# Peptides against a protein of PDB entry 8PQO, part 78

Target 1, 252 residues: chain A of PDB entry 8PQO
Amino acid sequence: VLLKEYRVILPVSVDEYQVGQLYSVAEASKNETGGGEGVEVLVNEPYEKDGEKGQYTHKIYHLQSKVPTFVRMLAPEGALNIHEKAWNAYPYCRTVITNEYMKEDFLIKIETWHKPDLGTQENVHKLEPEAWKHVEAVYIDIADRSQVLSKDYKAEEDPAKFKSIKTGRGPLGPNWKQELVNQKDCPYMCAYKLVTVKFKWWGLQNKVENFIHKQERRLFTNFHRQLFCWLDKWVDLTMDDIRRMEEETKRQ

## One batch from the design tools (peptide; made by RFdiffusion4, then SolubleMPNN)

Design b1_p15_5_s1 (from b1_p15_5, 9 letters changed)
Fold by OpenDDE base, seed 1:
Structure b1_p15_5_s1 (fold): chain B 252 residues (1-252), chain A 15 residues (1-15)
Amino acid sequence: as target 1 above (252 residues)
Amino acid sequence: GKMELYFTIAGLAVS
């Protein structure tokens, strides 16, 4: 088991982020090849659990079309089906990813708290001390070009170049986080993403767990760079606007 | 509908 807490600081408010996240997820999904091909939504309903109220989703990602033919032919039953269960009770969210074949031997859990701070809270997810001491805190700086793979880099998604016309935020210089403290009119937040990865196959545990973390970090970095650089597209939208957009898309 | 098929952040990592 490998745990890391990714802390993503953004020059947006927690309330703004709720809109921006939904917008950016939708936009990113549209930009993906296949546009959701192989995704099956089993459940999408309100939930109440342990005093937590939100939206529960259960999706299956069928990876059969995403792997080579020989892999499909050799893959055990259920090996290419990924289950994603998500509990969205913003500002808290939890996602659990499992595999039908691996069962308890495979788990990706992502628990996120969105807080109006600069990533200064320790153990925001309230882990037991013994567990918390094994968590690596990883700061993602969306302005740091060195954290972005060359293949992922786009100038139009570079926070160090972007200037929001609507808000005046950006570009983000090397010391933007420190400078935020002096900018009373600029809101800020941190997404605390506790990522738990478990892969219980002998000889492959560390390799696979580290690989998955690498991919998650890559995703979080790119996504939040996009979210910020798309600020002018979503900052004036409301949650009601997002809901209307969702309903309109459902009708098409 | 199409909107329900959109990926979560975690889903984008897997797909």
Scores: peptide ipSAE 0.069, ipTM 0.759, DockQ to the pose 0.094
Fold by OpenDDE base, seed 4:
Structure b1_p15_5_s1 (fold): chain B 252 residues (1-252), chain A 15 residues (1-15)
Amino acid sequence: as target 1 above (252 residues)
Amino acid sequence: GKMELYFTIAGLAVS
């Protein structure tokens, strides 16, 4: 088992992020899959558990053509059916990813708290002290080009170049986080993403767990760079606007 | 199941 807490600081509010996240997920998914290719929704319903209220989704992803060759080499043919169970109680979210073939030997859990801070909270997910000692904190800086793979880099998705016309935010210079503290008119937040990866195949555990973490980090980095650079596209949208957009796209 | 157009932020298909 390998645990890392990815902390993504953004110059947006928690409330803004809710809109931006949904918009960016929709936009990114269109760009990558052409609109949800290989994704099936099994369950989509409200839930209430231990005072937590939100939306529960169970999706299955057929990823045979979508995963890297390395992953395909590890998975038997037809075994790349990934189940995603998600509890969205924004600003708290939990996602559990499993595979039918590997059963309990494979788990990806992503628990996210969105907080109006600069990533300064320790153990926001309230792990036991012994478990927390094993969590690596990883800061993702969306303005740091060195954290982006060359193949993923797009100039139009570079926070160091982007200037929001609507908000005046950006471009994000090397010291943007420090400068943010002194800018009363610029909101900020941190997405604390605790990622638990379990891959219990002897001899491959560390390799696969580290690989998955690398992919998650890559995903988080690219996604949040997009989210910020698309600020002008979504910042004026309301949650109602997003819901309407979701409904309209689902009908097509 | 019903086809979904939106991935979650954790979607491995984007990886």
Scores: peptide ipSAE 0.065, ipTM 0.741, DockQ to the pose 0.085
Fold by OpenDDE base, seed 2:
Structure b1_p15_5_s1 (fold): chain B 252 residues (1-252), chain A 15 residues (1-15)
Amino acid sequence: as target 1 above (252 residues)
Amino acid sequence: GKMELYFTIAGLAVS
């Protein structure tokens, strides 16, 4: 098991982020060809449990069409079906990813708290001390070009170049986080994403767990760079606007 | 359709 807490600091408020996140997910998905192929939504309903109230979603990602034919033919039954169960009680979210074949031997859990701070809280997910001591805190700096793969880099999604016309935020220089502390008029938040990865195949555990973390970090980095650089597209939207957009999308 | 894409396997968002 490999645990890392990714802390993504953004010059947006927690309330703004709720809109921006939903917008950016939709936008990013539109920009990816075949992103929705093989996705089955089993459940999408409100839930209330243990004082937590939000939206519960259960999806299956059928990867049969996403892998080479020989892999599909050799893959054990259920090995190419990924289940994603998600509880969205913003500002808290939890996603649990499992595989039908590996069962308890595979888990990706992503628990996110969105807090109006600069990523300074320790153990925001309230893990036991024994568990917390094994968690690596990883700061994602959306302005740091070195954290972005060359193949992922787009100038129009570079926070170090982007300036929001509507808000005046950006560009984000090398010391933007420290400067943000002194900017009373600019909101900020941190997404604390505790990622638990378990892959219990002998000889492959560490390799796969690290690989998954690498992919998650990559995704978080790119996504939040987009979210910020798309600020002018979503900052004036309300949650009601987002809901309307979602409903319109559902009809298509 | 596109509705399934409003949330990702990476747990970025849920809709």
Scores: peptide ipSAE 0.067, ipTM 0.770, DockQ to the pose 0.067
Fold by OpenDDE base, seed 5:
Structure b1_p15_5_s1 (fold): chain B 252 residues (1-252), chain A 15 residues (1-15)
Amino acid sequence: as target 1 above (252 residues)
Amino acid sequence: GKMELYFTIAGLAVS
């Protein structure tokens, strides 16, 4: 098991982020090749449990068409079905990813708190001290080009070049986080993403767990660069606007 | 059957 807490600092408020995240997810999804092919939504409903209230989704990603033929032919039954269960109780979110074949031997869990700070809180997810001491805190700087793979880089998604017309935020210089402390007019937040990866196959555990973390970090980095650079597209939207967009997308 | 909606993966958001 490998745990890391990714801390993504953003020059937006927690309230703004709620809209921006949903917009950016929808936008990114539309831009993905193949669209929703192979995605089955089993559940999408409100939930309330142990004081947590939000939206619950259960999706299955059928990967049969996404893997090479030889992998598909050799894959055991259920091995290419990925389950994603998500609880969105913003500002708290939890996602659990499992596989039908591997069962308890495979887990990706992402738990996120969105806080109006600069990523300075320790153990925001309230782990036991013994568990917390094994968690690596990883800061993602959306303005740092060195954290972006060359193949992922797009100039139109570069926070160091983008300036919001509607808000005046950006571009984000090398010291933008320190400058935020002195800027009373610019809101900020941190997404604390505790990522738990478990891959219990002897000889491959460390390799696969580290690989998955690398992919998660890449995803978080690229997504939040997009989210910020799309600020002018979503900052004036309301949650009701987002819901209407979701309903429209669902009908198509 | 398959219900296709815009999606998120790996703890971004619920779609």
Scores: peptide ipSAE 0.064, ipTM 0.758, DockQ to the pose 0.061; fails the geometry check

Design b1_p15_5_s2 (from b1_p15_5, 10 letters changed)
Fold by OpenDDE base, seed 3:
Structure b1_p15_5_s2 (fold): chain B 252 residues (1-252), chain A 15 residues (1-15)
Amino acid sequence: as target 1 above (252 residues)
Amino acid sequence: GKMELYKIIAQFAID
């Protein structure tokens, strides 16, 4: 098991992020999945549990069409079905990813708190001390080009070049986070993303767990760079606007 | 490939 807490600082408010995240997910999903091919939504309903109130979703990702034919033919039953269970109680969110074949031997858990701070809170997810001491805190700087793979880099998604017309935010220089403290009119937040990865396969555990973390970090970095650079596209949208957009997308 | 699959899954996971 490998745990890391990714802290993503953004020059947006927690309330703004709720809109921006949903918008950016929808936009990015169009680019990556081609419209949700192979995704089956089993459950999408509100939930209330232990004072937590939000939306619960259960999705199955059928990967049969995403792998080579020979892999599909040799794969055990259930091996290419990924289950995603998500509890979205913004500003808290939890996602659990499992596989039918691997059962308890495979787990990706992503727990996120969105806080109006600069990533200074320790153990925001309230882990036991023994568990927390094994968590690596990883700061993602959306303005740091060195954290972006060359093949992922796009100038139009570079926070160091972007200037928001609607808000005046950006571009983000090397010391933007420090300068943000002195800018009274610019909101900020941190997404604390605790990622738990378990892949229990002898000889491959560390390799796969590290690989998954590497991909998660890569995704978080690129996603939040996009989110910020798309600020002018979503900052004036309301949650009602987002809901309407989602409904329209579902009808297609 | 493998990397693409994880990217897709991770993208939906942050929704």
Scores: peptide ipSAE 0.034, ipTM 0.710, DockQ to the pose 0.101
Fold by OpenDDE base, seed 4:
Structure b1_p15_5_s2 (fold): chain B 252 residues (1-252), chain A 15 residues (1-15)
Amino acid sequence: as target 1 above (252 residues)
Amino acid sequence: GKMELYKIIAQFAID
């Protein structure tokens, strides 16, 4: 098991992020392998659990059509079905990813707190001290070009180049976080993403767990760069607007 | 091949 807490600082408010996240997820998923074909929504309903109130979703990603033929032909039964269970009680979210074939031997858990700070809180997820001491804190700087793979880089998604017309935010220079503290009119937040990865195959555990973390970091980096650079597209939207957009997309 | 599958998993690992 490998745990890391990714901290993503953004020049947006916690309230703004709620809209921006939903918008950006919708946009990003349109052109990615993780959405569209092969997605089955089993459950989408409100929930209340241990004082937590939000929306619960259970989705199955059927990857048979998204993997090479030889993988599909060799894959054991259930190996290409990924279950995603998500509890969205914003500003707290939890996602659990499992696989039918691997069962308890595979787990990706992502627990996120969205806080109106600059990533200064320690153990925001309230882990036991023994567990917390094994968690690596990883800061993601959306303005740092060096954190982006060349194949992922797009100039239109570069926070160091983007200037929001509607808000005046950006571009984000090398010291944007320090400068943000002195800008009374610019909100900020941090997404604290505790990622737990479990892959219990002998000889491959560490390799795969590290690989998954690397991919998660890549995803978080790219996603939040997009979220910020798409600020003018979503900042004036309401949650009702987002809901209407989602419904309209379903009808198409 | 096999590792590409995990890239797909990571793509939808958004909360």
Scores: peptide ipSAE 0.034, ipTM 0.708, DockQ to the pose 0.105
Fold by OpenDDE base, seed 1:
Order: sequence, then structure tokens, then C-alpha cells
Structure b1_p15_5_s2 (fold): chain B 252 residues (1-252), chain A 15 residues (1-15)
Amino acid sequence: as target 1 above (252 residues)
Amino acid sequence: GKMELYKIIAQFAID
């Protein structure tokens, strides 16, 4: 098991982020080939548990069409079905990813707290001390180009170059986080994403767990760079606007 | 192959 807490600081408010995240997820999904294909929504309902109130979703991602034929032919039953259970009680979210074939031997859990701070809180997810001492805190700086793979880099998604017309935020220089503290009118938040990866196969555990973390970090980095650079597209939208957009997408 | 599959899985981990 490998745990890392990714802390993503953004020059947006927690309330703004709720809109921006949903918008950016929708846009990113549109940009990906096969978006929505092979996705089965089993459950989508409100929930109340342990003081949490939010929306629960259970989705199955059928990856048969996403892998080469030889992989599909050799894959054991259930190996290409990924279950995603998500509890969205924003500003808290939890996603649990499992696989039918691997069962208890595979787990990706992503727990996120969105806080109006600069990533300074320790153990925001309230882990036991023994568990917390094994968590690596990883700061993602969306303005740091060195954290972006060359193949992922796009100038139009570079926070160091972007200037929001609607809000005046950006571009984000090397010391943007320090400067943010002195900017009275600029909100900020941190997404604390505790990622738990378990891959219990002998000889492959460390390799796969590290690989998954690497991919998650890459995803978080690129996503939040996009989210910020798309600020002018979503900052004036309301949650009702987002809901309408989602409904319109469902009709297609 | 198998490692590429996990890259795909990572794309679903947006919350």
C-alpha cells in the first residue's frame, strides 16, 4: 500500500472550484476519445452517512474496447471491468476504484478535502498517527512547467502565461503563492487529495503502486492547469448552469 | 499492455 497526499493550491475559492471542477471534467471528457463509451451508471442517488450528505454514484467502466485485442482475449473474466464508487459531499469527496477480478488485491482510493487555505494543514483527513507518518505530502504547483511532461504541455494551458480577463488573475509567476497572500481580492484554496493505492501482487506491488501514483499526479497536474486556464469559461457559471449543461449532455 | 491499462484507469480517477 502506498499513500500520498497531493496538495494542489489554486487561486480560486472553494465555491468557485466546485463549478470549475465540474466544468473542467466535462470539457476534459469531451476531449478524450471514447468519452462515456463503456461507462455504465449503476447507481446515482443521494446519501447520508456518518454526517456526510451528498451524492453517491456507482459506475462501471468496461475497458474491453480500450485495450488491444490480444489483451482482451487474454484478460480473465472481470479483469477489464473497473468499478468506481464515489461519494460527493463537496467540499469533501471520496472515490473508490476496484476491479472485479483482483477484488481485495486492488484498490485506488482518492479522498479530497477542499479547504480555503494554502495547503498548510497537516492530516486534514484525520488518519491515525501511525498511518499519517507514512503519507508523503506532495505539492503540485500548477505554474511549475518542470512538473509537466513535454508531451502534455500546451501553451494555452500554461498558468504562467494565462491572464484571466474576467477576474484579473494570472499569470502565475514563480512566487505566485507567496504573492497571493498579499493580494486581498484574490481567493485561494487547496485541494488535499489523499490517494491510497493498493496492488497486492507479488513482485509487482511497488512498481504498479508507484506507477499509478505517477499517473495520478500527472492527471492532477494537467487537470488543474486546465481548470485555471479555463477560468474565464466557467467563473460566471452557476451550479444551476452546470446542472443544465449536464442534462443537455445526457440528452445527446 | 498491462501498464497501459493502468494509464487508462488513471483517467477515471477525477473526482
Scores: peptide ipSAE 0.034, ipTM 0.709, DockQ to the pose 0.105
Fold by OpenDDE base, seed 2:
Structure b1_p15_5_s2 (fold): chain B 252 residues (1-252), chain A 15 residues (1-15)
Amino acid sequence: as target 1 above (252 residues)
Amino acid sequence: GKMELYKIIAQFAID
């Protein structure tokens, strides 16, 4: 098991992020997955547990059409079905990803707190001390080009170049986080994403767990760069607007 | 939650 807490600081408010995240997820999914092909929604309902209220979703991602034919033919039964169980009680979210074939031997858990701070809180997810001491805190700087793979880099998604016309935010210079502390008119938040990865396969545990974390970090980095650079596209949207957009996307 | 899984799927998508 490998745990890392990714802290993503953004020059947006927690409330803004709720809209921006949903917008950016929808947009990114269109761009990269073809609009959610192979997604089966099993459950989508409100939940209430231990004072936590939110939306629970259980989705199956069928990857058969997203892998080469030879992989599909060689894949064990259930290996290409990914289950996502998500509890969305924004500003708290929890996602559990499992696989039918690997069962308990595979787990990706992503727990996120969105806080109106600069990533200064320790153990925001309230882990036991013994567990917390094994968590690496990883700060993602969306303005740091060195954290972006060359193949992922797009100038139009570079926070160091982007300036929001609607809000005036950006571009983000090398010291943007430090400067943000003194800019009382600019909201900020941190997404604390505790990622737990378990891949219990003899001889491959560390390799795969590290690989998954590497991919998660890459995804978080690129996604939040997009989220910020798309600020002018979503900042004036309401949650109702987002809901309408989601409905339209489902129909396509 | 959607972003994480979608991105994971995209990572393995062939295109």
Scores: peptide ipSAE 0.034, ipTM 0.724, DockQ to the pose 0.154

Design b1_p15_5_s3 (from b1_p15_5, 9 letters changed)
Fold by OpenDDE base, seed 1:
Structure b1_p15_5_s3 (fold): chain B 252 residues (1-252), chain A 15 residues (1-15)
Amino acid sequence: as target 1 above (252 residues)
Amino acid sequence: GKMELYKIIAGFAVS
């Protein structure tokens, strides 16, 4: 098991981020391959548990059409079905990813708290002390170009170059986070993303767990760079506007 | 449809 808490600081409010996240997911998905084909929604309902209130979804991603024929023919039953259980109680979110065949030997869990701070809270997810001491805190700086792979870099998605016309935010210089503390007119937040990866296979555990974390970090970095650089596109949108956009994206 | 695949990869409980 490998746990890391990714802390993403953004010059937006917690309320703004709710809209920005939904917009950016929809926008980024327009050019991605794959989609709703092979996705089965088992459950989509409101939930209330332990003071947490939100929307619960259970989806199955059927990968049979996404793998070569010989893999499909040799794969055990359930090996190509990925289950995603998600609890959306913004500003808290939880996603649990499992596989029918691997059962307890495979788990990806992503728990996110969105807080109006600069990533200074320790153990925001309230882990037991013994578990918390094994969590690596990883700070993602969206303005740091060195954290972006050359193949992922786009100048139009560079926070160090972007200036928001609507809000006046940006560009983000090397010390933007420190300067932000002194700017009372600019909101800020931190997304605390606790990522738990379990892959129990002798000889491959560390390799696979580290690989998955590397991919998640890459995705979080690129996504939040986009989210900020698209600020002028989403900052004036309402939740109703977002819902319309989601319906349009589902039809592609 | 494309949004669903992105959601699982990104680990976002969006909809």
Scores: peptide ipSAE 0.048, ipTM 0.761, DockQ to the pose 0.077
Fold by OpenDDE base, seed 3:
Structure b1_p15_5_s3 (fold): chain B 252 residues (1-252), chain A 15 residues (1-15)
Amino acid sequence: as target 1 above (252 residues)
Amino acid sequence: GKMELYKIIAGFAVS
């Protein structure tokens, strides 16, 4: 098991982020391969648990059509089905990814708290002390080009170059996070993303777990760079606007 | 459609 807490600081408010995240997911998904084919929604309902209220979804991703024929023919039963259980109680979110074949030997869990701070809270997910000491805190700086792979870099998605016309935020210089403290009119937040990865196969555990974390970090970095650089596209949208956009996207 | 695939990749509980 490998745990890391990714802390993404953004020059937006927690309330703004709710809109921006939904918009950016929708926008970024247009560029992703594979579409929604093979996705089965088993559950989509409101939930209430221990004072947490939100939306619960259970989806199955059937990968049979997305792998070569020989892989499909040789794959054990359930090996090509990925389950995603998600609890959206913004500003808290949790996603659990499992596989039918691997059962308890495979887990990806992503728990996110969105807080109006600069990533200074320790153990925001309230882990036991013994567990917390094994968590690596990883700060993602969306303005740091060195954290971006050359193949992922786009100038139009570079926070160090972007200037928001609507808000006046950006470009983000090398010390932008420290400068936020002195900018009374600029809101800020941190997304605390605790990522738990378990891949219990002998000889491959560390390699696969580290690989998954590397991919998650890459995704979080690129996504939040996009989110910020798309600020002028979503900052004036309401949640109702987003809901309409989501419904339109589902129908396509 | 494409949004669904991105959700699993991003780990965002977007419903």
Scores: peptide ipSAE 0.051, ipTM 0.769, DockQ to the pose 0.077
Fold by OpenDDE base, seed 5:
Structure b1_p15_5_s3 (fold): chain B 252 residues (1-252), chain A 15 residues (1-15)
Amino acid sequence: as target 1 above (252 residues)
Amino acid sequence: GKMELYKIIAGFAVS
């Protein structure tokens, strides 16, 4: 098991982020390979548990059509079915990813707290001390080009070059986080993403767990760079606007 | 459709 807490600081408010995240997920997904074909929504309902209230979703991603034929033919039963269970109680979110074949031997859990701070809180997810001491805190700086792979870099998605016309935020210089503290007119937040990766196969555990973390970090970095650079596209949208956009997307 | 896959990878609990 490998745990890391990714801390993504953004020059947006927690409330703004709720809209921006939904918009950016929708927008970014249009540019990604694959599709919704093979996605089965088993559950989509409100939940209330232990004082936590939000929306629960259970989806199955059937990957049979997404892999080469030889993989499909050789894959054990359930190996190409990925389950995503998600609890959205914004500003708290939890996603659990499992596989039918691997069962308890595979887990990706992502728990996110969105806080109106600069990533200074320790153990925001309230782990036991013994567990917390094994968590690596990883700061993602969306303005740091060195954290972006060359193949992922786009100038139009570079926070160090972008300036929001609607809000005046940006561009983000090397010391943008320090400067932000002194800019009372600019909101800020941190997304604390505790990522738990378990891949319990002898000889491959460390390799796969580290690989998954590397991919998650890459994704978080690119996504939040996009989110910020798309600020003018979503900052004036309401949650109702987002819901309408989602419904329109479902009809297509 | 692509949105759903992105949600998994990104670890976002979104409806």
Scores: peptide ipSAE 0.051, ipTM 0.763, DockQ to the pose 0.079
Fold by OpenDDE base, seed 2:
Structure b1_p15_5_s3 (fold): chain B 252 residues (1-252), chain A 15 residues (1-15)
Amino acid sequence: as target 1 above (252 residues)
Amino acid sequence: GKMELYKIIAGFAVS
């Protein structure tokens, strides 16, 4: 098991982020090849449990069409079906990813708290001390180009170059986070993303767990760079606007 | 959560 807490600081408010996240997810999904293909939505319903109220989703990602034919032919039954269970009670979110074949031997859990701070809270997910001591805190700086793979880099998605016309935010210089503390008019937040990865195959555990974390970090970095650089596209949208957009997208 | 899975899926497909 490999745990890391990714802390993504953004010059947006927690309330703004809710809109921006949904917008950016929708936009990014449109841009991804095969977006929505092989996705089965089993459950999409409101839930309330232990004071947490939100939306619960259960999706199955069928990867049979997304892997090479030889992989599909050799894959054990259920190995290419990934289950995603998600509890979205913003500002708290939890996603649990499992595989039918691997069962208890595979888990990706992503728990996110969105807080109006600069990523300074320790153990925001309230882990036991024994568990918390094994968590690596990883700060993602969306302005740091060195954290972006060259193949992922786009100038139009570079926070160090972007200037929001609507809000005046950006570009983000090397010390933008420190400067935010002194900019009373600029909201800020941190997404604390505790990622738990378990892959219990002998000889492959560390390799796969580290690989998954690398992909998650890459995803979080690119996604939040996009989210910020798309600020002018979503900052004036309401949650109702987002819901309408989602409904329109589902109909296509 | 959704985007996380997409990249994981992409990673599996490329591997």
Scores: peptide ipSAE 0.036, ipTM 0.732, DockQ to the pose 0.239

